# Designs tried in a protein design run: peptides against a protein of PDB entry 4A54. Part 36

Target 1, 94 residues: chain A of PDB entry 4A54
Amino acid sequence: MSVADFYGSNVEVLLNNDSKARGVITNFDSSNSILQLRLANDSTKSIVTKDIKDLRILPKNEIMPKNGTKSPSTNSTKLKSAETYSSKNKWSMD

## One batch from the design tools (peptide; aimed at target 1 F28)

Design b2_p30_2_s1 (made by RFdiffusion4, then SolubleMPNN; its pose is not in this set)
Fold by OpenDDE base, seed 2:
Structure b2_p30_2_s1 (fold): chain B 94 residues (1-94), chain A 30 residues (1-30)
Amino acid sequence: as target 1 above (94 residues)
Amino acid sequence: SSMNELIKKLEEKLNKSLEELKEEEKKEEE
């Protein structure tokens, strides 16, 4: 079983310094022993495997609190209805 | 739940794989 079998898993990593990181496993660099996580803010964090004290897999239903990325306020740019300025060229035949 | 048991087994396997990698890295440095 390889670390790659866990790609896409949401995990909590406990580091040797007792700090925690949460993210989705996106990559593992075996040559450098680096685990890559995608964080809730869509940034990536690289963690050296030797610095990992423990790893927990979070259940799929634990919606990582999507930090409410404010759904981009669809600025409903009210497409101002192109007022078809019907230029009625009133040709006044006087 | 069966799901929680599965998750725990996966955690164990992942942590084991990480420990094996650390042991290999340590042996290469010695």
Scores: peptide ipSAE 0.303, ipTM 0.767, DockQ to the pose 0.050
OpenDDE base, seeds 1, 3, 4, 5: peptide ipSAE 0.301, 0.233, 0.295, 0.296; ipTM 0.765, 0.740, 0.764, 0.763

Design b2_p30_2_s2 (made by RFdiffusion4, then SolubleMPNN; its pose is not in this set)
Fold by OpenDDE base, seed 2:
Structure b2_p30_2_s2 (fold): chain B 94 residues (1-94), chain A 30 residues (1-30)
Amino acid sequence: as target 1 above (94 residues)
Amino acid sequence: SSSKELIEELEKKLNESLEKLKKEEEEKKE
């Protein structure tokens, strides 16, 4: 089993300095032993594997506290249905 | 729950994989 098998998993990483990072595993650089996490703010954090004390996989249903980034109010521009007024040219014969 | 057990197993496997990588890196430095 490789680290790549866990791509897309949401994890909590405990570092040797007792700090924590949470994110989705996006990549692993085997040459440099660097684990890459995508954080909740869409930034990427690179963690050296040797600095990892422990990893915890978070359940899929655990809504990462999305910092309530206000979903951009999709201004539902009501596309006003252009009422194609078919002007019936009533050709009035006189 | 079966899901909890699976997650724990995956965590174990992931951590084991990382420990192997750490060991291999240390052995390369020596």
Scores: peptide ipSAE 0.289, ipTM 0.766, DockQ to the pose 0.051
OpenDDE base, seeds 1, 3, 4, 5: peptide ipSAE 0.288, 0.285, 0.285, 0.284; ipTM 0.760, 0.765, 0.764, 0.763

Design b2_p30_2_s3 (made by RFdiffusion4, then SolubleMPNN; its pose is not in this set)
Fold by OpenDDE base, seed 1:
Structure b2_p30_2_s3 (fold): chain B 94 residues (1-94), chain A 30 residues (1-30)
Amino acid sequence: as target 1 above (94 residues)
Amino acid sequence: SENEELIKKLEEKLNESLKKLKEEEEKKKE
């Protein structure tokens, strides 16, 4: 399994200096060992993998700002789309 | 939930991948 399998994932990266970065994995440069994140402000942050202490994947149900990044349709594993419980506001038409 | 377990498994795989990359980089310096 490669880092590319996680493109489009929202992650929190804990760095060796105990700082944290949150963003979507957009790219990985294997030659330079650099992980690229798109941050909430649409800027990009490059992180050297040697500086990463830990990485966690944030659940998809957390309201990521709808920037229409086409999740690459990785065809195979039917991750059951979390049923968006559309709370249909039953506007009871009285 | 099953989803939480899957996420945890993915995190583990990602961290393992990063660890391997670090190890490979250290071996190249040697």
Scores: peptide ipSAE 0.196, ipTM 0.710, DockQ to the pose 0.057
OpenDDE base, seeds 2, 3, 4, 5: peptide ipSAE 0.195, 0.193, 0.193, 0.180; ipTM 0.715, 0.716, 0.714, 0.696; seed 3 fails the geometry check

Design b2_p30_3_s1 (made by RFdiffusion4, then SolubleMPNN; its pose is not in this set)
Fold by OpenDDE base, seed 3:
Structure b2_p30_3_s1 (fold): chain B 94 residues (1-94), chain A 30 residues (1-30)
Amino acid sequence: as target 1 above (94 residues)
Amino acid sequence: EEKEKKEKEEKELEEKTKKLKEALEKILKE
């Protein structure tokens, strides 16, 4: 099998410096032994294969952690209870 | 049945991972 057979696979890579990268395999440069990953932010990270300590293929359904889409802090906009100002329509009988 | 399916998927991913590692190791040795 070639590395090209795994293009489009989502992988977690552990580097020798104990940093981790997650992304989709987009390319492999065989001349330089560089694995290219597309990250969740659509950037491309190039990883030298010799710097890989370990890797695993992730399930297709594992949503790449989108970098913090801050869960919209549902600022519980305290729906200030619209005080129904009972506009007393004072019908002035003139 | 759902556990068996999950175990099968995990085993498939492990096998794919192994094959990818072997492919990378082969290139590093060339």
Scores: peptide ipSAE 0.589, ipTM 0.889, DockQ to the pose 0.375
OpenDDE base, seeds 1, 2, 4, 5: peptide ipSAE 0.555, 0.589, 0.551, 0.585; ipTM 0.887, 0.889, 0.888, 0.889

Design b2_p30_3_s3 (made by RFdiffusion4, then SolubleMPNN; its pose is not in this set)
Fold by OpenDDE base, seed 3:
Structure b2_p30_3_s3 (fold): chain B 94 residues (1-94), chain A 30 residues (1-30)
Amino acid sequence: as target 1 above (94 residues)
Amino acid sequence: KEKEEEEKKEKELEEKTKKLKEAIKKILEE
């Protein structure tokens, strides 16, 4: 079994510096022992295999956390109950 | 049944992970 058999797999890589990378395996350079990951932002990250502390394959359906989707903080805009100011139309009978 | 299917998927991913680690290790040892 070769690393090429895992192309297109989504992986989480833990590096020796305790940083993490998540991406799809796009290539492996056997001559330089470099694993290439496509990240959620469509950029490519090259990881030297010797710097890998651990890795795991993720489910295909795991949405790569798009860095930029701040979960809309549902600022629960407290819908201030619009106090329906009952405008008492004082019909002035003039 | 759903829990059993999830456990099966997790085991499959673990096995795939192991195989990938072995493949990487093999290249590092060459």
Scores: peptide ipSAE 0.567, ipTM 0.879, DockQ to the pose 0.414
OpenDDE base, seeds 1, 2, 4, 5: peptide ipSAE 0.555, 0.566, 0.533, 0.567; ipTM 0.877, 0.878, 0.878, 0.879

Design b2_p30_4_s1 (made by RFdiffusion4, then SolubleMPNN; its pose is not in this set)
Fold by OpenDDE base, seed 3:
Order: C-alpha cells, then sequence, then structure tokens
Structure b2_p30_4_s1 (fold): chain B 94 residues (1-94), chain A 30 residues (1-30)
C-alpha cells in the first residue's frame, strides 16, 4: 500500500518538536520524503516524514476544527450611552 | 447495532492508520 492510497484522509501529525499539524493529505513527495497537508485555512503545509513522531487518522465526520476564528470577543465596549444632555437651547425670543 | 458499527469503524480507522504508518516507514527506509 502506498501513501497515495491515503490521499484525502484527514490526519493529525505529531512532530518531533511536539508541535501538531492537522490537515488532509494531498500529496507525497517520495523523492524528498515530504508529506503535504492541506490545512483548514486552505494553505499547504509540507512535513518532512523524518520529523513525524506520530500520526493519527481522523474520522471523516470529524469536522476539521475550523480554527474558529475566536470571534473577536466583541469587547462589548459598553458604549456608555453618552447621555447627550440635550442642552435645552432656551430660544431667547428676541 | 450502532455500538457495533462504531466499533467496526474505529477498527477500520486503526487498520488504515497502521497501514499509512507502514507506508511512510517503507519510504523512509529506501
Amino acid sequence: as target 1 above (94 residues)
Amino acid sequence: KEEEEKKKEEEELEKKEKELKKAIEEILKK
């Protein structure tokens, strides 16, 4: 069985530096032993296979955690409703 | 039946993972 048989599989790769990468296997460069993953942001990450400490195949139904853009916590800046004190312009009737 | 299907799916994934690891290892040995 070749790595090509797993193209389209969603994987989590643990690297020797303890960093993790998660993505879909899109390509494998056999000449350079480089695994290419498409990440959730549609970017491609190239991983040298010698740097792989461990690999896990994720179920198809596991939605790649979209790095939920943490919706910027709308710091509800409590717009303190500046009470526009309507200065009653006293119409001086001249 | 659902538990059995889930177990079969997990077993299939484990098998696929082992095969992928083996495929990568075979390339590293060349």
Scores: peptide ipSAE 0.500, ipTM 0.830, DockQ to the pose 0.337
OpenDDE base, seeds 1, 2, 4, 5: peptide ipSAE 0.488, 0.495, 0.486, 0.495; ipTM 0.826, 0.828, 0.827, 0.829

Design b2_p30_4_s2 (made by RFdiffusion4, then SolubleMPNN; its pose is not in this set)
Fold by OpenDDE base, seed 3:
Structure b2_p30_4_s2 (fold): chain B 94 residues (1-94), chain A 30 residues (1-30)
Amino acid sequence: as target 1 above (94 residues)
Amino acid sequence: EEKEEEEKKEKEREEKEKELRKAINEILKK
């Protein structure tokens, strides 16, 4: 079985520096021993396999946590509609 | 029945993970 048989698999990679990467396996460079992951932001991360401490295959149903772009909490600053009280200056015609 | 299906899926994932690790390690040894 080759790494290519796992293309399209969603994985979590734990690196030797204790950093984690999550992404879909898109390619493997056998000459340089580099695993390529497509991340949730559609960027590609290259991981040297020697730096991999652990690897887990995620179930297909685990929606890659879309970096929930925390919808900027629209602090709906209720712009208090400054009711511009248009003071109708009654122009007295006298 | 749902637990048995989940256990089967977990075992299948564990097996696939083991195979992926083997495939990576085989390349690292070359």
Scores: peptide ipSAE 0.462, ipTM 0.815, DockQ to the pose 0.364
OpenDDE base, seeds 1, 2, 4, 5: peptide ipSAE 0.462, 0.457, 0.444, 0.458; ipTM 0.816, 0.814, 0.814, 0.814; seed 1 fails the geometry check

Design b2_p30_4_s3 (made by RFdiffusion4, then SolubleMPNN; its pose is not in this set)
Fold by OpenDDE base, seed 3:
Structure b2_p30_4_s3 (fold): chain B 94 residues (1-94), chain A 30 residues (1-30)
Amino acid sequence: as target 1 above (94 residues)
Amino acid sequence: KEKEEEEKEKKELEEKEKKLREAIEEILKK
């Protein structure tokens, strides 16, 4: 079985520096022992396999948290409709 | 039945993870 058989798998990688990366396996460079992950922002992260402390395969149903869905906190700023009291300037027709 | 399917899926993922680790380690040994 080759690493290529796992292309398209969503993984969480724990690095030796205790940082984590999540992404889809897109490529493996056997010559340099580099695992390439496509991240949620469509960027590519290259990970040297010697720096991997642990690896977990995520179930397909775990939607990679798309960074971008800021739930619009509908801060319903109640725009208090400032009732612009249009002061009817009484045009005094002289 | 749902718990059994979930356990089966978890076991399948664990096996896949093991195979992936083995595949990476095999390359690192070459």
Scores: peptide ipSAE 0.479, ipTM 0.817, DockQ to the pose 0.376
OpenDDE base, seeds 1, 2, 4, 5: peptide ipSAE 0.464, 0.472, 0.478, 0.477; ipTM 0.814, 0.815, 0.816, 0.816; seed 1 fails the geometry check

Design b2_p30_4_s4 (made by RFdiffusion4, then SolubleMPNN; its pose is not in this set)
Fold by OpenDDE base, seed 3:
Structure b2_p30_4_s4 (fold): chain B 94 residues (1-94), chain A 30 residues (1-30)
Amino acid sequence: as target 1 above (94 residues)
Amino acid sequence: EEKKKEEEEKKELEKKNEELKKAIEEILKK
């Protein structure tokens, strides 16, 4: 079996630095031994095969973790209570 | 019957996973 037989498979790759990548196998560069993954954000990540510690195919039912849009941390900008500067309407009579 | 299908799917996935690992290992040996 060749890596090409697994194109379109969703995989989790564990790297030697203990980082993980998840994506669909889109290509393999045999000349450079580089595995290309399409990530959930439609970007492509190139992984050197020698840096792979382990990999597994994810079942089709496992929804690629949507990169949870970190809910923008609503930095609750403390709405500093707009000090109602009571603009003293100085009614100048002149 | 659903459990049998799930077990068969799991077994197929496991087989594919081992085949992929072997394919990667073959690349690393070259």
Scores: peptide ipSAE 0.508, ipTM 0.848, DockQ to the pose 0.342
OpenDDE base, seeds 1, 2, 4, 5: peptide ipSAE 0.475, 0.501, 0.503, 0.487; ipTM 0.843, 0.845, 0.847, 0.846

Design b2_p30_5_s2 (made by RFdiffusion4, then SolubleMPNN; its pose is not in this set)
Fold by OpenDDE base, seed 5:
Structure b2_p30_5_s2 (fold): chain B 94 residues (1-94), chain A 30 residues (1-30)
Amino acid sequence: as target 1 above (94 residues)
Amino acid sequence: SAEKKREEAEKRKKEEEEKKEKEEKLKELE
């Protein structure tokens, strides 16, 4: 099992200083043992794994408070099918 | 059925144990 299997998971990290961080796993640097989290404010936090006392995977249904960045409703702009108005050039033969 | 309720409880327990194992594996990532 690789760390990549956890990318996009929402986690709560308890640090050795008893502080908590919540975020989505976006990256892991194995060379430096650094876990990167995206926080609710869209900022990133890097955590050294040795400073982690405990880690909990949050249920997918625990809505991180989506900052009300409305996922831009992809208004499926109905690509109005360009009705090729076939302008029937009515050649009036006068 | 009481049997179905037991099966669902066992399934939930297994899913929780699997989740805990995944959490432990994520902590062991040195």
Scores: peptide ipSAE 0.279, ipTM 0.715, DockQ to the pose 0.022
OpenDDE base, seeds 1, 2, 3, 4: peptide ipSAE 0.268, 0.269, 0.274, 0.276; ipTM 0.711, 0.720, 0.716, 0.724

Design b2_p30_5_s3 (made by RFdiffusion4, then SolubleMPNN; its pose is not in this set)
Fold by OpenDDE base, seed 4:
Structure b2_p30_5_s3 (fold): chain B 94 residues (1-94), chain A 30 residues (1-30)
Amino acid sequence: as target 1 above (94 residues)
Amino acid sequence: SAKEKAEKAKEEKKKKEKEKKELEEKKKKE
């Protein structure tokens, strides 16, 4: 699976610094290993894939928390096996 | 954020540099 297969998907990215980013994948620069997310405020965040600890795909119906509403503690409705795509293994460009 | 703007500016510079290299490589193959 290529990163392109996830374009337009809503994702939560956990960074190595334990910060989280949520957004829609809009672009991936394979040459620089940069993932671009569109955030809920329509801003774009570029994330270097090496700084990603974990990435999960969110269901399409998960309303991106608008800035300022506490993400309702999404009661851990066990989102079923959101395949945690560890960016390290699956996007190894050989 | 200022950090986001700085990262975006770095990305744009890298994109332009790559595009320039790709254009130079195309010109070298003609």
Scores: peptide ipSAE 0.084, ipTM 0.515, DockQ to the pose 0.030
OpenDDE base, seeds 1, 2, 3, 5: peptide ipSAE 0.065, 0.074, 0.038, 0.074; ipTM 0.505, 0.521, 0.437, 0.499

Design b2_p30_6 (made by RFdiffusion4)
Pose (drawn by RFdiffusion4):
Structure b2_p30_6 (pose): chain A 94 residues (1-94), chain P 30 residues (1-30)
Amino acid sequence: as target 1 above (94 residues)
Amino acid sequence: EEFVEEELEKLKEEAKKEEKEFTVEVEYLD
């Protein structure tokens, strides 16, 4: 597979200077081999791939926090509130 | 009842906050 398939992928990269960086890929140019990474902190960063010493893909979600649950639902409620409240599950023992 | 009212008040307070949405713009270059 080519890199186009891995565009938008969140990975971590160690550079020639033993520094580590991770972000979600946005582009890669073949002529110059230049990679733009859009990090989840609303920042953009352009880095030329020639400075890459090594590359690895990070786990999906739970990257920083460590847990042992399946987490089948995100259960997130950021912004947008309504007049209804829900706890644990809507239906139980059904 | 009182607990549900208090949780709804908290959710309304959080809904007044401003947050940026994260997006990724993917480019396909040759």

Design b2_p30_6_s1 (made by RFdiffusion4, then SolubleMPNN; from b2_p30_6, 20 letters changed)
Fold by OpenDDE base, seed 2:
Structure b2_p30_6_s1 (fold): chain B 94 residues (1-94), chain A 30 residues (1-30)
Amino acid sequence: as target 1 above (94 residues)
Amino acid sequence: KKKKKKKLKKLKKKSKKKVKKFEVKITYSK
């Protein structure tokens, strides 16, 4: 599974400084080990992969919290806990 | 014969924690 398989996926990136970034994966520079995210404000953020502590794919049904009104109490379908397969892909930087 | 105790100044090597500067480049899509 390559980073390219996740292009267009909405992700949350946890950085080594405990900062979080959310966005859509738009590009990956393998030569420089840089992940590019498109943010909610249509800006792009380039992240060096060595500074990533964790990355999770957000399910499509996570309604981005728009600021607005009380959407009604539709039924709590138990979203199965997506087991975060923490596949420690040991990116061996050879 | 007063033996002068040489005060061994323990050089506290301040381990400069290299703050790994995270370089984030933000580019605005025009």
Scores: peptide ipSAE 0.097, ipTM 0.452, DockQ to the pose 0.008
OpenDDE base, seeds 1, 3, 4, 5: peptide ipSAE 0.093, 0.097, 0.095, 0.096; ipTM 0.473, 0.474, 0.480, 0.461

Design b2_p30_6_s2 (made by RFdiffusion4, then SolubleMPNN; from b2_p30_6, 16 letters changed)
Fold by OpenDDE base, seed 4:
Structure b2_p30_6_s2 (fold): chain B 94 residues (1-94), chain A 30 residues (1-30)
Amino acid sequence: as target 1 above (94 residues)
Amino acid sequence: EKEKKKKLKKLKKKSKKKVKKFKVEIEYLS
């Protein structure tokens, strides 16, 4: 799976506060670890990855309104149910 | 010409680093 496969993918993000956001991954700021989502209302939401409890990729067949931008041909790689290993990387910085 | 090549290499390296970090972060969250 390439990182390119995630750009343009519809995702559901569960935040640590148990709120959910759904949108398309448009960008990732590697410096600040910020995931950018485009929401259904065409607004952009920036989410700090540390605030994410879980993230799942939504199947393409879930009718997000096809706004006609050429979905990059996300080859239907069967995203196997990546069981969200909530690996709490407790990087305990002693 | 050498300077352009150096700039391009730096840009490619930065891009690869960003992609790698993104992959790791998404993989961690998935």
Scores: peptide ipSAE 0.115, ipTM 0.544, DockQ to the pose 0.017
OpenDDE base, seeds 1, 2, 3, 5: peptide ipSAE 0.110, 0.102, 0.081, 0.101; ipTM 0.525, 0.549, 0.505, 0.545; seeds 1, 5 fail the geometry check

Design b2_p30_7_s1 (made by RFdiffusion4, then SolubleMPNN; its pose is not in this set)
Fold by OpenDDE base, seed 4:
Structure b2_p30_7_s1 (fold): chain B 94 residues (1-94), chain A 30 residues (1-30)
Amino acid sequence: as target 1 above (94 residues)
Amino acid sequence: SEEIEKNLEEIKKRKEEEEKEKKELEEKLK
């Protein structure tokens, strides 16, 4: 598992007090040793890294129960292939 | 965990470097 996968990934953090937090890693404050998670309710939680017992990446398929805000439907905007109508300018060489 | 912290610092550093390179490239393309 690449360490680079943590940023922007859903993670489960097990704390030293045996509590768990789940969210997306949004930031890390190296100066204060604080990991910032965005939770399912769009709130942010700051966790001191010293309080972290374990950190695991959650599978992408674990649908965080989105409250009913429609996941932005990736409308696959069908890139309508702009048919470049090659207007054949018939340059008549008369 | 110190190991977790070290890993997160490395990730942060890489992201900052990537963002910097992107900005520098964007500035050169203007």
Scores: peptide ipSAE 0.152, ipTM 0.631, DockQ to the pose 0.135
OpenDDE base, seeds 1, 2, 3, 5: peptide ipSAE 0.144, 0.145, 0.102, 0.145; ipTM 0.636, 0.633, 0.517, 0.614

Design b2_p30_7_s2 (made by RFdiffusion4, then SolubleMPNN; its pose is not in this set)
Fold by OpenDDE base, seed 1:
Structure b2_p30_7_s2 (fold): chain B 94 residues (1-94), chain A 30 residues (1-30)
Amino acid sequence: as target 1 above (94 residues)
Amino acid sequence: DEEIKKNLEKLEEEKEKKKKEEEELKKKLE
């Protein structure tokens, strides 16, 4: 599995400063170690991977407020939803 | 050509670094 297999996945990123970001993985720049997320407001956030404390894939059925932006073409890379969601909802207490 | 060898070695090291970074990101996703 490559990082590209996770493109289009909705994720929650916990940063080292304990801040959280939620968005869809749109790109990974391996040269600069930067993960690119599309946020719910259609803005793009770049995160340096070294600043990521933890990352979880969110279930597809979590109602992202669909602001009308083009669902990135679900290149349905069938991320077998089952295996990645089994990581303990450590953050469910918020 | 020793310069070509050095450039190839550097490219291989950079590829290995990128692979490790991708693996680290993958591990954080798992």
Scores: peptide ipSAE 0.141, ipTM 0.571, DockQ to the pose 0.068
OpenDDE base, seeds 2, 3, 4, 5: peptide ipSAE 0.028, 0.019, 0.051, 0.033; ipTM 0.489, 0.467, 0.497, 0.480

Design b2_p30_7_s3 (made by RFdiffusion4, then SolubleMPNN; its pose is not in this set)
Fold by OpenDDE base, seed 4:
Structure b2_p30_7_s3 (fold): chain B 94 residues (1-94), chain A 30 residues (1-30)
Amino acid sequence: as target 1 above (94 residues)
Amino acid sequence: KKREEEILKEREKELEEKKKLEEELKKLLE
């Protein structure tokens, strides 16, 4: 098993300074012992592993608290199914 | 009652497996 097997996992990291970071594991630099997390705001936080006091894996279904950024009402613009007009090019093979 | 007990046992097992994965990840980050 490797850290790469945990890529995409949502984790909460408790740091030695008692601060917490929550995010998805996106990368691990083994040479420098740096764990990279993608945070809720789509920013990336790099954490030195020696600064990690504790870590827990969060359930996949935990809806990251939608910061009240209006989920853009993706107006379901009815993507009009582009009628692929299959122009039957009648290739007359004579 | 039996179904509830089975669901509880399954949840306990899932929690145990999750804890195991957390410990494995912690070891990999040491």
Scores: peptide ipSAE 0.529, ipTM 0.840, DockQ to the pose 0.018
OpenDDE base, seeds 1, 2, 3, 5: peptide ipSAE 0.526, 0.527, 0.526, 0.526; ipTM 0.839, 0.839, 0.837, 0.837

Design b2_p30_7_s4 (made by RFdiffusion4, then SolubleMPNN; its pose is not in this set)
Fold by OpenDDE base, seed 3:
Structure b2_p30_7_s4 (fold): chain B 94 residues (1-94), chain A 30 residues (1-30)
Amino acid sequence: as target 1 above (94 residues)
Amino acid sequence: MKEIEENLKKREEELKEKKKEEELKKLLEE
């Protein structure tokens, strides 16, 4: 068995600094001991295995909580359409 | 009967996932 057998698995990695990363295993560099995760934003995070404190495999049915990026409620700042009242200055030339 | 079979199946799946997790952890420590 190799780490490649786990490619495509969703994992939660707890780092030694108590930070967490969640993503899909996309690659493992055995020479440098680097685990690569594809994150929910399609970015790639490289993690040195020595920095891993703990790892959990997430069940396939756990919809990665889409961190609902609550789409920042774009407060539609209703750009109040500045009604550029083009005041038609009727320059009536007589 | 069905509930027991479902609970057994769930437990088997959980044990299988835990084993895979342990195998992955071991492979990352090598």
Scores: peptide ipSAE 0.506, ipTM 0.827, DockQ to the pose 0.016
OpenDDE base, seeds 1, 2, 4, 5: peptide ipSAE 0.487, 0.505, 0.506, 0.503; ipTM 0.825, 0.825, 0.827, 0.824

Design b2_p30_8 (made by RFdiffusion4)
Pose (drawn by RFdiffusion4):
Structure b2_p30_8 (pose): chain A 94 residues (1-94), chain P 30 residues (1-30)
Amino acid sequence: as target 1 above (94 residues)
Amino acid sequence: ISKEMAEEIEDEELREKTIELIDAINEELE
């Protein structure tokens, strides 16, 4: 597979200077081999790939926090509130 | 680009994808 399939992928990269950086890939130019990474902190960063010493793909979700649960649902409620409240599950023992 | 970090991955499917990505970048650099 080419890098186009890995565009938008969140990976971590160690550079030649033993520094580490991770972000979600946005682009790669073949002529110059230049990679733009859009990090989840609403920042964009352009890094030329020639300075890459090594590359690795990070686990999906739970990257920083460590847990042992399946987490089948995100159960997120940021912004947009309604007049209804839900706890644990809507239906139980059904 | 080396593969040392990719070999440390415990998930075999994720390791394979990481190695394929490194090879694809190395082909463009060549």

Design b2_p30_8_s1 (made by RFdiffusion4, then SolubleMPNN; from b2_p30_8, 10 letters changed)
Fold by OpenDDE base, seed 4:
Structure b2_p30_8_s1 (fold): chain B 94 residues (1-94), chain A 30 residues (1-30)
Amino acid sequence: as target 1 above (94 residues)
Amino acid sequence: ISIEEAEKIKDEELKKKTIELIEAINKILS
């Protein structure tokens, strides 16, 4: 299954800074790992996947919540942060 | 099937789809 299979899905994204974004998936840039969402105001937001803490798909019938609606306690699945294994090759030539 | 059961089924389906999306993203990041 590819990310493209989810185009048109309404999602809620929790970012690492604890901000939330809701929108419809319009595109995914695999080269740069950027998820594009169309927001309620018809603007497009680009989100770097590394900045995503949690993601969930919303029901189709959920009108993109206006800012104030109680987010249902849906099971957010945590995106595994790509641990940049900086292989510090500490060549300690002792 | 009660309305409550139907809602639970829908929630589980959404959870499953969410996992699938996350897996799809992670596959690209790996």
Scores: peptide ipSAE 0.484, ipTM 0.855, DockQ to the pose 0.150
OpenDDE base, seeds 1, 2, 3, 5: peptide ipSAE 0.481, 0.480, 0.482, 0.484; ipTM 0.855, 0.855, 0.856, 0.854

Design b2_p30_8_s2 (made by RFdiffusion4, then SolubleMPNN; from b2_p30_8, 12 letters changed)
Fold by OpenDDE base, seed 4:
Structure b2_p30_8_s2 (fold): chain B 94 residues (1-94), chain A 30 residues (1-30)
Amino acid sequence: as target 1 above (94 residues)
Amino acid sequence: ISTELADKIKDEELKKKSIELINAINKILS
């Protein structure tokens, strides 16, 4: 099994300094031994694997707190369908 | 009871996967 098999997994990483990072595994740089996580704020954090003390995979349903960027309520402006009143002017030819 | 058991099974599966990931990382570092 390779690290690539876990791409897209939500993980919590405990670092040697006792700090924690949570994110989705997006990439692993084997040449530099760097694990890349996409964080809840859509930023990317690079973690050197030697600094990892522990790691756990989180359930998929644990909603990473999406920074509630208020999706602009697309006010569905009800495009009032302009009823094109095609007034068929019946030209009564006399 | 069934839901609790299902949750425990899921937790064990996640633990197993976590260990597999750690092993995969360690294999690259070795």
Scores: peptide ipSAE 0.542, ipTM 0.865, DockQ to the pose 0.241
OpenDDE base, seeds 1, 2, 3, 5: peptide ipSAE 0.530, 0.538, 0.534, 0.533; ipTM 0.862, 0.864, 0.864, 0.865

